# Peptides against a protein of PDB entry 3JWR, part 233

Target 1, 323 residues: chain A of PDB entry 3JWR
Amino acid sequence: TRELQSLAAAVVPSAQTLKITDFSFSDFELSDLETALCTIRMFTDLNLVQNFQMKHEVLCRWILSVKKNYRKNVAYHNWRHAFNTAQCMFAALKAGKIQNKLTDLEILALLIAALSHDLDHRGVNNSYIQRSEHPLAQLYCHSIMEHHHFDQCLMILNSPGNQILSGLSIEEYKTTLKIIKQAILATDLALYIKRRGEFFELIRKNQFNLEDPHQKELFLAMLMTACDLSAITKPWPIQQRIAELVATEFFDQGDRERKELNIEPTDLMNREKKNKIPSMQVGFIDAICLQLYEALTHVSEDCFPLLDGCRKNRQKWQALAEQ
Target 2, 298 residues: chain A of PDB entry 3JWR as posed
Amino acid sequence: TRELQSLAAAVVPSAQTLKITDFSFSDFELSDLETALCTIRMFTDLNLVQNFQMKHEVLCRWILSVKKNYRKNVAYHNWRHAFNTAQCMFAALKAGKIQNKLTDLEILALLIAALSHDLDHRGVNNSYIQRSEHPLAQLYCHSIMEHHHFDQCLMILNSPGNQILSGLSIEEYKTTLKIIKQAILATDLALYIKRRGEFFELIRKNQFNLEDPHQKELFLAMLMTACDLSAITKPWPIQQRIAELVATEFWEQGDQVGFIDFVCTQLYEALTHVSEDCFPLLDGCRKNRQKWQALAEQ

## One batch from the design tools (peptide; made by RFdiffusion4, then SolubleMPNN)

Design b2_p18_3_s4 (from b2_p18_3, 7 letters changed)
Fold by OpenDDE base, seed 5:
Structure b2_p18_3_s4 (fold): chain B 323 residues (1-323), chain A 18 residues (1-18)
Amino acid sequence: as target 1 above (323 residues)
Amino acid sequence: DPIASLLKELEELMSLLP
């Protein structure tokens, strides 16, 4: 395609020029082409292109295929969300120095997973899919959308000209797919809530050990969640704008719940309760976010900007809730 | 239990969060 030709021929700027190592990064000013260039830079600077002998054209095609399989009519869960998740992963790996704690296969899997974790998202949550009796709800009992996202990821990876993993051995390929699947499934917040207590307790007791395979898997899951939720850590103007996108998508779901399911939406999904957003954000930060970024900072102190950003945004939301 | 209510609200929220 013309888009592929343009991307493949383009000079890829440095990570410094693109500011993709910054935890404060924003994509708002970037074109779709620039987001693709950023993505190439992430793969390159993580040594994934070199270590796994990726062909440049194949990587370009894969990136464009991933981007194409996000819906444009979804307010939040679109390509930009996936891109920002991947950028946070890149920043955590580089600036947060997590790269030195992981294998190349784990890094490869995490980056692919971050970019792919919400593929073909429909702007509705698992609860809506279940209650609407959607065909996907018949296929999967739990983490319905996350299984679908992984299926989409696998479809793209196996599509002609998109096989970025062709340089891997059979065993490396299997391992990578396993980690990708686990990482995508970990973005189900229900699973996060179920598992986070074990992680926090290991940190609290100073028993956390990345050489333990189970603890490694747990850490990768927590890291994925930390990147997926990283909008809450952004500078306030960015955070506020992203919160508006989230609210838009949630209110759209709530409107559909009223119309299609004849149910009263929860406060979070209820357009009429927009005034509760600040207090709900404080609650979300306290219940979900703070402990995660605290624990991540204990694993790597260089991840502190995520925790600091989260704390600052809590203060901002609290101030709005008091008005 | 405000924590249980919050957790339920969060479970609902988490079922709501992508």
Scores: peptide ipSAE 0.031, ipTM 0.737, DockQ to the pose 0.153; fails the geometry check
Fold by OpenDDE base, seed 2:
Structure b2_p18_3_s4 (fold): chain B 323 residues (1-323), chain A 18 residues (1-18)
Amino acid sequence: as target 1 above (323 residues)
Amino acid sequence: DPIASLLKELEELMSLLP
């Protein structure tokens, strides 16, 4: 395609020029081409292209295929969300110095997972999918969408001309896919809520050890969630804009719940409760986000900007809630 | 209570898990 030709021929700017190592990064001013260039730079600077012998054209095609398999009519869970998740992962690995704690296969898997974790998202949560008796709900009992996202990821990875993992051994390939699956499934907030207590307790007791395979898996899950939720850490103007996108998508679901399911939506998804957004954001930060970024900062102090951003945004939302 | 609403949503999500 013309898009592929343009991408493959383009000079890829440095990570410094693209600012993709910054935790404060914003994609708002970037074109789709620039987001793809950023993605190439992430793979390159993490040594993934070299270490796994990726062909440039194949990587370009894969990136464009991933982007194409996000829906354009979904307000938040689209390519830009996946891209921002991956950028946060990149920043956490580089600026947050987590790269030094992980294997190349883990890094490869995390980056692929971050980009792929919401593939073909429908703009509705698992509860809606279940209650609407969607065909996907017949395939999976729990984490319905996350299983679907992984299936889409696997489909793309195996598609002709998109096989960025062709340079891996069979064992490396299997390992990578296992980690990708675990990482994508970990983005189910229900799983996060179930598992986070173990992680926080290990941190609190100073018993956290990445050499333990179970704890490694747990950490990768927490890191994925931290990147997935990273919008909450962004500078306030960025945070506000993203919060509006999230609200739009949630309200769209709520509208569908009324119309299609005859259900009164929760406040979070109720368009009529827009005035509660600030207080709900405070609640979300307190219930879900703060402790995660605190724990992540204990693993790597260089991740502090995520925690600091989250704290600052809590104050901003609290101030709005008091008006 | 916004926090209660969030918790309810999380509980609903958790109910999908075995």
Scores: peptide ipSAE 0.031, ipTM 0.741, DockQ to the pose 0.740
Fold by OpenDDE base, seed 3:
Structure b2_p18_3_s4 (fold): chain B 323 residues (1-323), chain A 18 residues (1-18)
Amino acid sequence: as target 1 above (323 residues)
Amino acid sequence: DPIASLLKELEELMSLLP
């Protein structure tokens, strides 16, 4: 395709030029092509292209395939969300110095997972899928969409001309897929809530050890969530704009809940309750975000900008809630 | 109560877990 030819022939700017190492990064001004170029740079600068012998054209095709398998009519859970999740992962690995704590396979898996974690997202949560009796709800008992996202990820990875993992041994391939699956499933906030207590307790007791395989898996899950939620850490103008996209998608779900399921949506999904957004954001930050970024910063102090951003945005949302 | 609403949403999500 012309798009593939253009991407494959393009000079990929440096990470410095693209600012993809910055925790304050915004994609708002970027074209789709530029987001793809950024993604190539992430793979290159993490040494994944070299270490796993990725063919440039195959990587380009894979990126475009991943992008294509996000829906354009979904307000938030689209390619830009996945791209921003991956960018935060890249920044956490580089600027946050987490790269030095992980294996190349773990890094490979995390980057693929970040880009893929919401593939074919439909703009509705697992609760809606369950209540609508969607066929996916018959296939999976829990984390319905996350299983679907992984299935989509696997489909793309195995598609002709998209096999970026073809340079891996069979064992490396199996390990990578296992980590990808675990990382995508970890983006289910229900699983985060279930598991985070163990992580926080290990940190609190100074017993956290990445050499322990179980703790490593736990950390990768927490890191995925931290990147997935990283919009809450962005500079205030960026945070506000992203929060509007999230609200739009949630309200669209609420409208569908009324129309299709004949139920009253929760305040979070209720368009008529938009005035509660600031206080709900404060609640979200307190209940979900703060402890995560505190714990992550404890693992690597260079991740502090995420925590600082979250704290600053809490203050901003609180000020709006008081008006 | 926006916090209660958020918690309800999270509880609904949790109810999908085995």
Scores: peptide ipSAE 0.030, ipTM 0.739, DockQ to the pose 0.650
Fold by OpenDDE base, seed 4:
Structure b2_p18_3_s4 (fold): chain B 323 residues (1-323), chain A 18 residues (1-18)
Amino acid sequence: as target 1 above (323 residues)
Amino acid sequence: DPIASLLKELEELMSLLP
């Protein structure tokens, strides 16, 4: 395609030029082509292209395929969300120094997972999918969308001309796919809520050890969630704009819940409760986000900008809630 | 209570898990 030709022939700017190492990064002013260029730079600067012998054209095709498999009619859970998740992962790995704590296969898996974690998202949560008796709800009992996202990821990875993992041994390939699956499934907030207590307790007791395979898996899950929720850490103008996208998508779901399912939506998804957004954001930060970024910062102090951003946004939301 | 609403949503999500 013309798009592939343009991407493959383009000079990829440095990470510094693209500012993709910054935790404060925003994609708002970037074209789709520029987001793809950023993605190439992430793979390159993490040494993934070299270490796993990725062909440039194959990587370009894969990126474009991933982007194409996000829906354009979804307000928040689209390519830009996936791209921002991956950028946060890149920043956490580089600027946050987490790269030094992980294997190349883990890094490869996390980056692929971050880009792929919401593939073909429909703008509705698992509860809606279940209650609507969607065909996907018949295939999966829990984490319905996350299983679907992984299936889409696997489909793309195995598609002709998209096989960015072709340079891996069979054992490396299996390991990578396992980590990708676990990472994508970990983005189910229900799973995060169930598992986070173990992680926080290990941190609190100073017993956290990345050499333990179980703790490594747990950490990768927490890191994925931290990147997935990273909008809450962004500079206030960026945070507000993203929060509006999230609210739009949630209210769209709530409207569908009323119309299609004849149910009253939760306040979070109720357009009539728009005035509660600031207080709900404070509640979300307190209940979900703060402890995660505190724990992540404990693992790597260079991740502090995420925690600091989250704290600053809490203050901003609290001020709005008091008006 | 917006926090209670959030928790309710999370509980609903958790109900999908074994």
Scores: peptide ipSAE 0.031, ipTM 0.742, DockQ to the pose 0.729

Design b2_p18_4_s1 (from b2_p18_4, 8 letters changed)
Fold by OpenDDE base, seed 1:
Structure b2_p18_4_s1 (fold): chain B 323 residues (1-323), chain A 18 residues (1-18)
Amino acid sequence: as target 1 above (323 residues)
Amino acid sequence: SEAEELAEIERELEEFLR
């Protein structure tokens, strides 16, 4: 395609030029092509292209395939969300110095997972899928959408001309896929809530050890969630804009819940409850986000900007909630 | 079951954000 030709022939700017190592990064001003270029840079600077012998054209095609398999009519859970998740992962790995704590396979898996974690997202949550009795709800008992996302990820990875993992041994391939699956599944907030207590307790007791395979897996899950939720850490103008996208998607779900399921949506999904957004954001930060970024900062102090951003946005949302 | 537990957590999350 012309798009592939353009991407493959383009000079990829440095990470510094693209600012993709910044926790304050915004994609708002970027074209789709530029987001793809950023993605190439992430793979390159993490040494994944070299270490796993990725062909440039194959990587370009894979990126475009991943982007294509996000829906454009979904307000938030689209390519830009996946891209921002991956960018946060990249920043956490590089600027946050987490790269030094992980294997190349883990890094490879995390980056692929971040880009792929919401593939073919339909703008509705697992609760909606279950309540609507969607066919996917019959295939999977829990984390319905996350299983679907992984299936889409696997489909793309195995598609002709998209096989960025072709340079891996069979064992490396299996390991990578395992980690990708675990990482994508970990983006189910229900799983995060279920597992985070163990992580926080390990940190609290100073017993956290990345050399333990179980603890490593747990950390990767927490890191994925931290990147997936990273919009909450962004500078306030960016945070507000992203929050509007989230609200739009949630309200669209709420509208569908009314129309298709004949139910009254929760306040979070209720278009008429826009005035509750600030207080809900404060609640979300307190219940879900703060402790995670505190724990992550404990693992790597260079991740502090995520925690600091989260704290600052809490203050901003709290101020709005008081008006 | 794990599925029921996760579904309950999801519901609680939705309710908490009300």
Scores: peptide ipSAE 0.215, ipTM 0.833, DockQ to the pose 0.688
Fold by OpenDDE base, seed 3:
Structure b2_p18_4_s1 (fold): chain B 323 residues (1-323), chain A 18 residues (1-18)
Amino acid sequence: as target 1 above (323 residues)
Amino acid sequence: SEAEELAEIERELEEFLR
């Protein structure tokens, strides 16, 4: 395609020029092509292209395929969300100094997972899928959408001309897919809530050890969540804009819940209760976000900007809630 | 109370994110 030709021929700017190492990164000003260029840079600077012998054209095609398999009619859970998740992962690995704590296969898997974790998202949550008795709900009992996202990820990885993992051994391939699956499934916030206590306790007791395979898996899951939720850490103007996108998508779901399911939406998805957004954001930060970024910062102090951003946004939302 | 509100938000989030 013309798009592929343009991408493959383009000079990829440095990570410094693209600012993709910054935790404060914003994609709002970037074209789709520029987001793809950023993604190439992430793979390159993490040594994934070299170490796993990726062909440039194949990587370009894969990126474009991933982007194409996000829906354009979804306000938040689209390519830009996936891209920002991956950028946060990249920043956490580089600026946050987590790269040195992980294997190349883990890094490869995390980056692929971050980009792929919401593939074909429909702008509705698992609860809606279940309540609507969607065919996907018949296939999976839990983490319905995350299983679907992984299936989409696998489909793309196996598609002709998209096989970025073709340079891996059979064992490396299996390991990578396992980690990708685990990482995508970990983005189910229900699983995060279920598992986070173990992670926080390990940190609290100073028993956290990445050399332990179970703890490694747990950490990768927490890191995925931290990147997935990283919008809450962004500078306030960026945070506000992203929060509007999230609210739009949630309200769209709420409207569908009323129309299609004949149910009253929760406050979070009820456009009539938009005045509760600030207080709900404070609650979300307190209940879900703060402790995660605190724990992550404990693993690597260089991740502090995520925690600091989260704290600052809490203050901003609290101020709005008090008006 | 603020605590009750937070608990409600947490429950809503848990339900929403399932």
Scores: peptide ipSAE 0.024, ipTM 0.646, DockQ to the pose 0.074; fails the geometry check
Fold by OpenDDE base, seed 4:
Structure b2_p18_4_s1 (fold): chain B 323 residues (1-323), chain A 18 residues (1-18)
Amino acid sequence: as target 1 above (323 residues)
Amino acid sequence: SEAEELAEIERELEEFLR
């Protein structure tokens, strides 16, 4: 395609030029092509292209395929969300120095998972999918959408001309896919809530050890969630804009819940409760986000900007809630 | 079951965010 030709022929700017190592990164000013270029740079600078012998054209095609399989009519859970999740992962790995704690396969899996974790998202949560009696709800008992996201990820990875993992041995391939699946499934917030206590306790007791396979898996799950929620850490102007996108999508779901399911939506998804957004954001930060970024910062102090950003945004939301 | 547990967590999360 013309798009592929343009991407494959383009000079890829440095990570410094693209500012993709910054935790404060914003994609708002970037074209789709530029987001793809950023993605190429992430793979390159993480040594994934070299170490796993990725062909440039194949990587370009894969990126475009992933982007294509996000819906454009979804306000928040679209390519830009996935891209920002991956950028946060890249920043955490590089600037946050988590790269030094992980294997190349784990890094490869995490980056692929971050980009793929919401593939074909429909702008509704698992509860809606279940209550609407969608066919996907018959296939999966829990984490319905996350299973679907992984299925889409696998489909793309196995598509002709998109096989960025073709340079891996069979064992490396299996390992990578396992980690990708676990990472995508970990973005189910319900799973995060279920598992986070173990992670926090290990940190609190100073017993956290990445050489333990179980703890490694747990950490990768927490890291995925930290990147998935990273909008809450962004500079306030960026945070506000993203919060508007999230609210738009949630209100759209609420409207559908009223119309299609004949139920009253929760305040979070109720357009009539827009005035509750600031207080809900404070509650969300306190209940879900702060402890995670605190724990992540304990694993790597260089991840502090995420925690600091979260704290700053809590203050801003609290100020709005008091008005 | 695990599915039931996760569904309960989801419900609790939704209630919290009401």
Scores: peptide ipSAE 0.184, ipTM 0.824, DockQ to the pose 0.687
Fold by OpenDDE base, seed 2:
Structure b2_p18_4_s1 (fold): chain B 323 residues (1-323), chain A 18 residues (1-18)
Amino acid sequence: as target 1 above (323 residues)
Amino acid sequence: SEAEELAEIERELEEFLR
């Protein structure tokens, strides 16, 4: 395609020029092509292209395939969300110095997972999928959409001309797919809630050890969630805009719940309760986000900008809630 | 229970890795 030719022939700017090492990064001004260029740079600067012998054209095609398999009519859970998740992962690995704590396979898996974690998202949560009796709800009892996202990820990775993992041994390939699956499934916030206590306890007791395979898996899950939720850490103008996208998608679900399921939506998804957004955001930050970024900063102090951003946005939302 | 749900997910992951 013309798009592939343009991408493959383009000069890829440096990470510094693209500002993709910044935790304060915004994609708002970037074209789709520029987001793809950023993605190439992430793979290159993490040494993934070299270490796993990726062909440039194959990587370009894969990126475009991933992008294509996000829906354009979904307000928040689209390519830009996946891209921002991956960018936060990249920033956490580089600027946050987490790269030094992980293997190349883990880094490869995390980056692929971040880009793929919401593939074919429909703009509705697992509860809606279950209540609507969607066919996917018959296949999976838990983490319905996350299983679907992984299935989509696997489909793309195995598609002709998209096989960015072809340079891996059979064992490396299996390991990578395992980590990708675990990472994508970990983005189910319900799983985060279930598992985070173990992680926080290990940190609190100073018993956290990445050499332990179970603790490594737990950390990768927490890191994925931290990147998935990273919009809450962005500078306030960016945070506000993203919050509006999230609200739009949630309200769209609420409207569908009324129309299709004849149910009253929760406050979070109720368009009539827009005035509660600031207080709900404060609650979300306190209940879900703060402890995660605190724990992550304990693992790597260079991740502090995420925690600082989260704290600053809490203050901003609190101020709005008091009006 | 939450523990049972997590265990099921872990089993599913293990089955995938076979």
Scores: peptide ipSAE 0.014, ipTM 0.556, DockQ to the pose 0.046

